# Peptides against a protein of PDB entry 3VA4: the designs that were tried, part 122

Target 1, 107 residues: chain A of PDB entry 3VA4
Amino acid sequence: EPIGQLRLFSGTHGPERDFPLYLGKNVVGRSPDCSVALPFPSISKQHAVIEISAWNKAPILQDCGSLNGTQIVKPPRVLPPGVSHRLRDQELILFADFPCQYHRLDV

## One batch from the design tools (peptide; made by RFdiffusion4, then SolubleMPNN)

Design b2_p30_3_s2 (from b2_p30_3, 17 letters changed)
Fold by OpenDDE base, seed 5:
Structure b2_p30_3_s2 (fold): chain B 107 residues (1-107), chain A 30 residues (1-30)
Amino acid sequence: as target 1 above (107 residues)
Amino acid sequence: AAFLEAQLAVKRALGDEATAAKLEALLAAL
């Protein structure tokens, strides 16, 4: 059962996509093996990771040393590689230049 | 939010107005 959701907003790449997030590590990347597979050239094969340690804890986002970076929108922040960022519900995230949003599910 | 402004400019230059509009909205929310 998914504990969270990552939304990729619609754009020239296609329609909006929603990715379920589970306990453990949810890898965001261009590789099709990623939990959140974003098959775009500007996304690194393993771009970032969203780790959920418990259903009642905020997920931790870390950039994995991606080429084009991971940023938080509000407040604006570029995430240094490997530095933990606790995700807030409705957090707006840029993976490279792709706008996304984290949503906590009520399960 | 310099990085958002930069991305906005890039998306507009590339003609991706849909993404530009989203970034503009996010920028306005700061």
Scores: peptide ipSAE 0.109, ipTM 0.681, DockQ to the pose 0.031
Fold by OpenDDE base, seed 3:
Structure b2_p30_3_s2 (fold): chain B 107 residues (1-107), chain A 30 residues (1-30)
Amino acid sequence: as target 1 above (107 residues)
Amino acid sequence: AAFLEAQLAVKRALGDEATAAKLEALLAAL
């Protein structure tokens, strides 16, 4: 069962999309093999990773050395590659210029 | 709204300050 969700907001690329997040590593990237597949040229093949170690622990977001970066919206922060960021519920994230939101699911 | 806040951040990052200002005004009115 999914214990989290990553929402990609609607835009010129199309409608809103929701991606389930599971225990372990959820890779965000342009590659279709990614758990969160964002098939856009500005997204790196393996852009970032959201790691969930347990249902009762905050997920960890890391940029994987992406070309166009990973940012937290509020408060604004550019994530250095490989540095752990603990995700808060309802956190807004930019992968390149694509706005997303993480939320914890009731399980 | 979370969507508007995210779009505001994107527009600022892209240097589109005209659109950013409009979004900021909209958010202030909510």
Scores: peptide ipSAE 0.073, ipTM 0.621, DockQ to the pose 0.024
Fold by OpenDDE base, seed 4:
Structure b2_p30_3_s2 (fold): chain B 107 residues (1-107), chain A 30 residues (1-30)
Amino acid sequence: as target 1 above (107 residues)
Amino acid sequence: AAFLEAQLAVKRALGDEATAAKLEALLAAL
């Protein structure tokens, strides 16, 4: 049972893709082992992590020292490596330059 | 909205019009 969803918007890379998010660590990265596998050269093998705790089920986003960074769109913010950012529903995120959106699921 | 405007310019320069259109829509909604 997924608690959230990360949507990768459509672009030159192809159509949009939806990734389920579960309790624990959901790694975003180019490695196929990642929960959110983004197989693009500009994405680091382990780019970022979205951690969802059982206590509040609110996701915490951290950049993992990625080469091309992780950014919040509104308000604009570049996430320093390892700094926790609490995701809000419908929040827009850039992994490198790939636009994504977090969606909280009703459970 | 300098951040989004910069991203828009980059996407246009790279020819990624799909992403550019999304960024334009976001800028218009601010």
Scores: peptide ipSAE 0.097, ipTM 0.664, DockQ to the pose 0.029
Fold by OpenDDE base, seed 1:
Structure b2_p30_3_s2 (fold): chain B 107 residues (1-107), chain A 30 residues (1-30)
Amino acid sequence: as target 1 above (107 residues)
Amino acid sequence: AAFLEAQLAVKRALGDEATAAKLEALLAAL
């Protein structure tokens, strides 16, 4: 069962999409094999990773050295590659220029 | 307002300061 969700807001690319997040590594990227598959040219094949541990369940977001970066909206911050960022519930994230929101599920 | 905040961040990242300013004003009015 998913313990989190990543929402991709609607835009010119199409409607809003929700991606389930599971324990372990959830890869965000353009590759269709990614847990969070964002098939857009500005997204790197393996753009970022959201890792969720069993004991914490608070996701750790890391940029994987993406071309167009990963940013936190509030407070604004560009994530250096490989630097861990603990996601807060309802946190807004930019993968390249695609706005997303993390949602913690009550499970 | 979460969507607006996200869009604001996008516009700032893209360097579209004009749109960013508009979105910021909208957020301030909420």
Scores: peptide ipSAE 0.076, ipTM 0.622, DockQ to the pose 0.025

Design b2_p30_3_s3 (from b2_p30_3, 17 letters changed)
Fold by OpenDDE base, seed 3:
Parts: sequence; C-alpha cells; structure tokens
Structure b2_p30_3_s3 (fold): chain B 107 residues (1-107), chain A 30 residues (1-30)
Amino acid sequence: as target 1 above (107 residues)
Amino acid sequence: MEFLRAQLAVAEALGDAATAARLRELIAAL
C-alpha cells in the first residue's frame, strides 16, 4: 500500500499526474525505471529521492546532484545536493521548473 | 533568478497571493 503521493500539477506537458510513494527510496527522475518517472529533458535521469523509513515518520527529500535543481516553494529554498529535507504534508516542490506536491495518505 | 520566477509562476497559479507578493519583492530587490 502506498504511504504517500507525489502530484505533478498540470501544465504545458499535459494533465495532472499522481505517483504513489512507498516505504524505502522513491527515486524521482527522467529514467523510466524511476518510481516517479518525469520524462522531460530538464529532469536528470536520477534527479532526487524521497525516502520513507516508516509510516509514522516524515519522508526525507534529497537532491541527487541534478542539473537543474530541486527547490522548496514555501518558503523558497534551493536544496543542496545530498542534504536531507524533511517533507511536510502538502509540501510544494519544484523539480527543475516542474511544480509538484507531496501528500500523506491516511492508510 | 529563473528559479524565483518559476516559484512566482507557481504561487500565482495556485492563488497564493502572500507567497507571490513575497517572491515579487525578492525579485525586485535583486
């Protein structure tokens, strides 16, 4: 069962997409093998990772040294590569220039 | 600057007036 969800907002790329997040490492990237596959040229093959260690712990987001970066929207912050950021429910994230939102699922 | 502009666009699209105003202020100050 998924513990969380990552939503990619609608845009010029197409409609909204929802990606389930599970226990362990959920890789965000352009590669089709990624848990969160964002097939866009501005996204790195392995762009970032969302790690969920337990159902009752906040997920950890890390940028993987991506070319175009990972940022938090509110408050604005660029994530340095490899630095852990604890995700809050409803957190707004930019992978490159693609807006996403993390949502905790009630399971 | 581009990441700030992207964040501004997102804030405006989501109707987050407070964040949009903050980001416009930051962009103007730089």
Scores: peptide ipSAE 0.035, ipTM 0.589, DockQ to the pose 0.028
Fold by OpenDDE base, seed 1:
Structure b2_p30_3_s3 (fold): chain B 107 residues (1-107), chain A 30 residues (1-30)
Amino acid sequence: as target 1 above (107 residues)
Amino acid sequence: MEFLRAQLAVAEALGDAATAARLRELIAAL
């Protein structure tokens, strides 16, 4: 069962998409094997990771040394590669220039 | 600039008119 959700907002790339997030590592990237597959040129093959632990269901977001970066929208912050960021419910994230939102599911 | 445009898209998607207006002003000023 999914513990969270990552929503990719609609844009010039197409309609809104929702990605389920599970326990363990949820890789965000251009590669089709990623849990959150964003098949766009500006996204790195392995761009970032959202890790969710059983003992702490609050996700940890890390940029994986992506070309175009990972940013938090509010408050604005560019995430240095490999630095852990605890995601809050409803948090807004930019992978490159693609706007996303994390949502914690009631499980 | 791309970062600001992305934030604008988020604000518009969420219906945050105040934030969208602020970001449009910032983009226009650059």
Scores: peptide ipSAE 0.038, ipTM 0.602, DockQ to the pose 0.026
Fold by OpenDDE base, seed 5:
Structure b2_p30_3_s3 (fold): chain B 107 residues (1-107), chain A 30 residues (1-30)
Amino acid sequence: as target 1 above (107 residues)
Amino acid sequence: MEFLRAQLAVAEALGDAATAARLRELIAAL
């Protein structure tokens, strides 16, 4: 079962979508093969990765050298490619210009 | 509410002062 969730907020692209996150690497990208598939032109085929090593550990977010970047909203921070960022519950993330939120699920 | 708060946070992070101001007003009115 999923141990986390990534919410894509609604926008001009369409309604809100929730993506389950599992143990291991959850790739965020435009490719339909990604765990978190964001089929938008501004998203790189493999944009970022959310790695969850254990249910009781904070996920690690890394940008994969995306074209349009990955940034944390509060506090504002652009993530350099390959640099690990420990996700906090309710973390607000921009993949390119798409606002998302990480949520830790109760398991 | 969470959506509006997220939009506000994004606007602030992006330096969109006009949008941020509008969203603050909307949130305050709820």
Scores: peptide ipSAE 0.033, ipTM 0.587, DockQ to the pose 0.021
Fold by OpenDDE base, seed 4:
Structure b2_p30_3_s3 (fold): chain B 107 residues (1-107), chain A 30 residues (1-30)
Amino acid sequence: as target 1 above (107 residues)
Amino acid sequence: MEFLRAQLAVAEALGDAATAARLRELIAAL
């Protein structure tokens, strides 16, 4: 049962894609075995992680020392590697140059 | 530049015309 969703907005790369987020670690990266697989050269193989705890439904986003970084859009903020960021519902995220949005699901 | 383009894509997707317009101006100036 997914607890959240990460939406990749449409762009030059193709159409919009939605990724379910589950309890535990949801790895964002270029590697095809990532929970959120973004097969783009500017994305690191293991770019970031979205961790959802059973005790705290608010996801925690961490950059994994990616080459091109992870950023919050509003207000604009670069996430230092390994620093925890608590995601808010509807939060806009940049993985490298790819715009995404987190959605909390009603579960 | 790519950061601004990504933000522009978000603004357009959300229908935030004011933000999109500003970002287009910034991109054009850089």
Scores: peptide ipSAE 0.042, ipTM 0.611, DockQ to the pose 0.025

Design b2_p30_3_s4 (from b2_p30_3, 18 letters changed)
Fold by OpenDDE base, seed 2:
Structure b2_p30_3_s4 (fold): chain B 107 residues (1-107), chain A 30 residues (1-30)
Amino acid sequence: as target 1 above (107 residues)
Amino acid sequence: AEFLRRQLAVAEALGDEATAARLRELLAAL
């Protein structure tokens, strides 16, 4: 059962896509084996990770040393590699230039 | 401040006017 959702907004790449997030590590990256597979050249193979330790705890987002970075939109912030960022519900995230939104599901 | 410009574009695209307005202010202050 998914604990959260990551939405990739529509853009030049195509329509929006929703990715379920589960307990544990949800890897965001270009590699097809990633939980959140973003098959775009500007996304690193292992770009970032969203770790969910419990349904009632905020997920932790970490950039994995990606080439084009991971950024929070509001307030604007570039995530240093390996630094934990607690995701808020409805958090807007840029993986490289791809706008996404985290949504906490009612579990 | 390319970072802020990019964030502004995203905020505008998402219809987040509050964030967009703040980002415009930040950019103007640079």
Scores: peptide ipSAE 0.067, ipTM 0.623, DockQ to the pose 0.028
Fold by OpenDDE base, seed 1:
Structure b2_p30_3_s4 (fold): chain B 107 residues (1-107), chain A 30 residues (1-30)
Amino acid sequence: as target 1 above (107 residues)
Amino acid sequence: AEFLRRQLAVAEALGDEATAARLRELLAAL
């Protein structure tokens, strides 16, 4: 059922974690109610959203006006709030300074 | 981390210093 995966790389915060991504909106944020819950103070309660539609399986990432921002690593880009970014497989993302990677699942 | 190191090597080989710098930062944070 999951369409994708978001991997949070290991670091000083702890071990690597994998979050399944489903059709619809997958909210990234500090709130435990988020699909991708990153319980760190530098992450906004609702930091970003990864939206996946049935007709377009490439996820759309938007920063939700987070305090510490959302960035793409390659090519380097700071995402302006509310601006859609189409995620590619293996895309490297920084939520604040937390490194993550999107992986498309074979479905 | 090996994936990122490979990406760094590619960025450097292509002369994409902006990407290379970002990847170096990322590697340092892991």
Scores: peptide ipSAE 0.106, ipTM 0.649, DockQ to the pose 0.021; fails the geometry check
Fold by OpenDDE base, seed 3:
Structure b2_p30_3_s4 (fold): chain B 107 residues (1-107), chain A 30 residues (1-30)
Amino acid sequence: as target 1 above (107 residues)
Amino acid sequence: AEFLRRQLAVAEALGDEATAARLRELLAAL
């Protein structure tokens, strides 16, 4: 059922973790009820959202007005709050200072 | 420049030397 995956790379916070992404809105945030729960103080309760409208369409990433921001690594870009960014497969993302990677699954 | 420094650290940690090199160039020009 998962259409995508968000990988949180390992670091001082702990080991690598993979989060499944589904159709609809996948909220990234510190709150435990988030689809992608990142329980770290620098992550906003509702930090960002990855919306997948269809299995054959690129997901849309939006920052939700987070305190410490959402950024794309290549090319480097800070995402303005509420502005849609289409995710490419293997795209590297910073939520605050936590490096992540989006991966499209073969479904 | 804090943003660029963070991106540089990430690129280096992930072994993305092409991105790291570009970010170093940007930092030098700032």
Scores: peptide ipSAE 0.061, ipTM 0.615, DockQ to the pose 0.028
Fold by OpenDDE base, seed 4:
Structure b2_p30_3_s4 (fold): chain B 107 residues (1-107), chain A 30 residues (1-30)
Amino acid sequence: as target 1 above (107 residues)
Amino acid sequence: AEFLRRQLAVAEALGDEATAARLRELLAAL
C-alpha cells in the first residue's frame, strides 16, 4: 500500500502524473527502473531519493548529485547532494525544472 | 537572485499565491 504520493504537475512535457510512494527507497530519475520515473533529458538517471521508514512515515528527500538539482519551493532552498530534507505534506519540489508536490496519504 | 526568480515563476505557475507573494517581497528587498 502506498504511504504517499508524488504529483508531477502538467506542463510542456505533458499531462499531470501521480506516482505512489512506498516504504523504503523511492528513487526519482530518468531511468525506467526508478520508482518515480521521469523520462526527461534534464532529469538525471538517478536524480534523487525519497525514503520512507515504517517508524517514521515522514519522507526524507535527498538529491543524488543530479546535474540540474533538486530544490524546495517553500521555503526556497537548493538541496546539496546527500543532505536529508524531511518532506512536509503538500510540499512543492523542483526536480530540475519539473514542479512536483508531495502528498501524505492517510493509511 | 536568479534562483528566487525561478522559484517565483514556479509558484505563480502553480497558483501558490502565498509563496509567490513572499518571494516577491524577498526579491524586492534585495
Scores: peptide ipSAE 0.061, ipTM 0.621, DockQ to the pose 0.027

Design b2_p30_4_s1 (from b2_p30_4, 10 letters changed)
Fold by OpenDDE base, seed 3:
Structure b2_p30_4_s1 (fold): chain B 107 residues (1-107), chain A 30 residues (1-30)
Amino acid sequence: as target 1 above (107 residues)
Amino acid sequence: LEAKIAELERLYESGHLSEEEYEEYLARLL
């Protein structure tokens, strides 16, 4: 069962999409094999990872050395590659220039 | 006070507070 969700907001690329997040590593990237597959040229094949260790722990977001970066919107912060960032519920994230939002699901 | 700190810790671990927010609220509480 999914314990989190990553929402990709609608834009020029298309409509809004929701991606389920599970325990373990959820890779965000352009590769279709990624848990969160964002098939856009500006997204790296393996762009970032959202790791969920337990249902009662905040997920950890790490940039994987992406070309166009991973940013937190509020407060603004560019994530250095490999540095752990604890995700807040409803946190807004930019993968390259694609706005997303993390949502914690009820467990 | 201990109950308030515990609540902050729960909110932090559950992902309702950022690291910065947690530290800020903790600093104000202590």
Scores: peptide ipSAE 0.207, ipTM 0.680, DockQ to the pose 0.014
Fold by OpenDDE base, seed 1:
Structure b2_p30_4_s1 (fold): chain B 107 residues (1-107), chain A 30 residues (1-30)
Amino acid sequence: as target 1 above (107 residues)
Amino acid sequence: LEAKIAELERLYESGHLSEEEYEEYLARLL
């Protein structure tokens, strides 16, 4: 049962996609074995990680030293590699140039 | 950078970003 969802908005890359997020580490990256697989050249093989703990369902986002970075849109902020950012429901994120949105599921 | 700006523009046009948020983001990028 997913605890959250990450939506990749539609764009030049194609249609929107929804990725379920589970307890533990959800790796965002270009590698097909990532929990959130974004198969685009500008995305690092292991770009970022969204970790959801049992004691708090609010996920922690960390950039994994990606080439093209991870940014929070509102308010604008570039995430330094390895620095924890607590995601808020409906938060907008840029992985490289790809806009995504986190949604907390009511479970 | 151009691709990133284009995506922000799309978010703004689709209503996911307000004008203020869009401008604030651009100001940080430029």
Scores: peptide ipSAE 0.286, ipTM 0.821, DockQ to the pose 0.033
Fold by OpenDDE base, seed 5:
Order: sequence, then C-alpha cells, then structure tokens
Structure b2_p30_4_s1 (fold): chain B 107 residues (1-107), chain A 30 residues (1-30)
Amino acid sequence: as target 1 above (107 residues)
Amino acid sequence: LEAKIAELERLYESGHLSEEEYEEYLARLL
C-alpha cells in the first residue's frame, strides 16, 4: 500500500492527478516506466527521485540533472542535481513548470 | 518570506491552490 502521495495540480495540461508513493525510489519523469509519470515534453525522462526509506521518515527529493529543473516553493529554491532535500508534508514542488504537492498518507 | 508569499499568491491566482490550501500554507509561513 502507498505511504505517500504526489499530487499534480490541474492546469492547461489537463486534470489533477494523484500518484501513489511507495517505499524505495519513486522516479519522477516523462518516461512511462517512472513511478510518477509526467508525460510532458518539458519533463526529463528521468527528472527527479523521491526516496522513502520508512513510513515514519520524511522522503528525500533529488533532482536527477533535469533540463528544466526542480524547485521548492518554501523557501524558494532551485535544487542542484543530486542534492538531497527532505520533503515536509504538504510541501509544494515545481518539476519544470508543473506544480505538485507531496502528502504523507495516514496508514 | 516575501518571495514565499508571492509564490503562494501566484499558485492561488492561477487556480492550482484552492482557497483552503492557500490559507493553510500561508498560516504555516506566518
């Protein structure tokens, strides 16, 4: 069962989508093989990764050297490739220009 | 702080965040 969720907000691309997150590495990218598949040209095939080591620990987000970047909204920050960022519940993330939100699930 | 608030406002105005989500996040910043 999923222990986290990544929400892609609705926009010009289409409706809102919720992606389940599991223990281990959840790859975010344009490739359909990604755990979080964002099929948009501005998203890299392997854009970023959200790694969850345990249900009671904050996930770690890393940009994978994406073309158009990964950004945190609070505080505003562009994530350098490979630098770990601990996600807080309800954290807002930009993958390229796509706003997303991480949510910890109550399991 | 100003940059954080500005980003929230942009997301709210663009319809990505609901009023409730905006208020909740803003409350955490202030």
Scores: peptide ipSAE 0.029, ipTM 0.542, DockQ to the pose 0.027
Fold by OpenDDE base, seed 4:
Structure b2_p30_4_s1 (fold): chain B 107 residues (1-107), chain A 30 residues (1-30)
Amino acid sequence: as target 1 above (107 residues)
Amino acid sequence: LEAKIAELERLYESGHLSEEEYEEYLARLL
């Protein structure tokens, strides 16, 4: 069962999409093999990773050296590649120019 | 850059960002 959810807000690209997040590594990227597949040119094939461990279900977000970056919106912060960021519930994230929101699921 | 600004505006309009948060982020981009 999913431990969290990543919501891609609606926009010019199309409607809102919700991606389930599971224990382990949830790769965010343009590649269709990614757990969170964002098929947009500005997204790197492997853009970022959201890792959720069994002992600590708070997700860790890392940029994977993406071309167009990963940023936290509130407070504003550009994530350097490979630097861990612990996601808070309702955290707003920009993958390149695409705004997303992390939701912790009650399980 | 323009795309990011547009999305920030949408987040602001939808209530996910306050005016202050929006302006702060915008200032970092410009």
Scores: peptide ipSAE 0.278, ipTM 0.819, DockQ to the pose 0.033

Design b2_p30_4_s2 (from b2_p30_4, 8 letters changed)
Fold by OpenDDE base, seed 1:
Structure b2_p30_4_s2 (fold): chain B 107 residues (1-107), chain A 30 residues (1-30)
Amino acid sequence: as target 1 above (107 residues)
Amino acid sequence: LEEKLKELEELYKSGHLTEEEYEEYKAKLL
């Protein structure tokens, strides 16, 4: 059962896509085996991780030392690699230059 | 909502988004 959702907005890359987020680690990256697979050249194979725990359903986002970075939009700031960021519902995130939005699901 | 719109606008003004992308993503928030 998914706890959250990560939405990739549509753009020149293609249509909008929604990715379910589960308890544990949800890896964001270009590799097809990632929980959030973003098959784009500017995305690192393992770009970032969104971790969700049972006792704290608010996800923790960390950049994994990606080439093109992970940016929080509140206002825009680059997330240093390995630094934990607690995601808020409906928060906007840039993985490289790809805008995404986190949404908390009712479980 | 207003906060997100402001953040999106700032992304556009800072050059992170094209005008087309800005309008598209703005529509996603509305």
Scores: peptide ipSAE 0.076, ipTM 0.645, DockQ to the pose 0.039
Fold by OpenDDE base, seed 2:
Structure b2_p30_4_s2 (fold): chain B 107 residues (1-107), chain A 30 residues (1-30)
Amino acid sequence: as target 1 above (107 residues)
Amino acid sequence: LEEKLKELEELYKSGHLTEEEYEEYKAKLL
């Protein structure tokens, strides 16, 4: 059962999509093997990772040295590669230019 | 909520979001 959710908002790329997040590493990337597969050319094959160590802990987001970067929207901040960022519920994230939102699920 | 709306507004101003996307996301938050 998923512990969290990453929502890709609708846009010029297509409709909204929800990705379940599980315990462990949830890789965000263009590769179809990624837990959060974003099949867009501006997304790196392995773009970022959302790691969830426990159901009652906030996930950690890290950029994996992506070409076009990972950004936190509030406040605006570019994440340096490998730097841990603790995700807050309802937090808005940019993978390249794609806006997403993390949501903690009630489990 | 107010902070999220401000974030969306900034994304719109910075060119990361179109007007349509801005309004759509705003509606989802409200």
Scores: peptide ipSAE 0.047, ipTM 0.604, DockQ to the pose 0.038; fails the geometry check
Fold by OpenDDE base, seed 5:
Structure b2_p30_4_s2 (fold): chain B 107 residues (1-107), chain A 30 residues (1-30)
Amino acid sequence: as target 1 above (107 residues)
Amino acid sequence: LEEKLKELEELYKSGHLTEEEYEEYKAKLL
């Protein structure tokens, strides 16, 4: 049962995609083995990680030393590698230049 | 809601969303 969802907005790359997020570590990256697989050249093989420790706690986002970075939109902030960022519900995230949105599921 | 609309506008102005994408996602939030 997924606890959250990461939405990849539609764009020139293709249609919108929704990725379920589960308890534990959800790796975002170009590698097909990632929980959130973004098969695009500008995404690092292991780009970032969204860790969910409990259903009632905000997920923690960390950049994994990606080449093209991870950014929070509001307020604008580039995440330094390995620094924890608590995700807010409906938060907008840039992985490289790909806009995504996290939202908590009602479970 | 108001905050998210502002964030979408910023994404659009930053060139991360096309006009079509901006309008689509704005409509989904409203």
Scores: peptide ipSAE 0.042, ipTM 0.609, DockQ to the pose 0.035
Fold by OpenDDE base, seed 3:
Structure b2_p30_4_s2 (fold): chain B 107 residues (1-107), chain A 30 residues (1-30)
Amino acid sequence: as target 1 above (107 residues)
Amino acid sequence: LEEKLKELEELYKSGHLTEEEYEEYKAKLL
C-alpha cells in the first residue's frame, strides 16, 4: 500500500496526475524509470528524490542537482542539491515550474 | 483553506500560474 501521494496539478502540459509514494526512495524525474515520471523537457532525468523511511515519519525531499531546481512554495525556498527537507502534509512543491502537492495517506 | 488560497495567489503573482489556472485551482478549493 502507498504511504503517500504526489499530485501534479493540471496545466498547459495536461491533466492532473496522482503518483503513489512507497517506502524507500521515490525518484522524481523525466526518465520513464522514475517512480514519479514527469516527461517534460524542463525536468531533469533524475530531478529529485522523496525518501520515506517509515509510515509514521515525514518524507525527506532532496534535489538531485537538477537544472531547473526544486522549490518549496511556502515559505518560498529553493532547495540546494542534497539538502534534506522534511515534507509536511499538503505541502506545495515546484519541480522546475510544475506545481505539485504532497499528501500523507492514512495507513 | 485560507492558507491554500494564499499559496495559490503567490504562485500566480510569481508567474508560475496563468490567470486561468489560478481561477481553476481557486474554484476547486472553494
Scores: peptide ipSAE 0.036, ipTM 0.597, DockQ to the pose 0.038; fails the geometry check

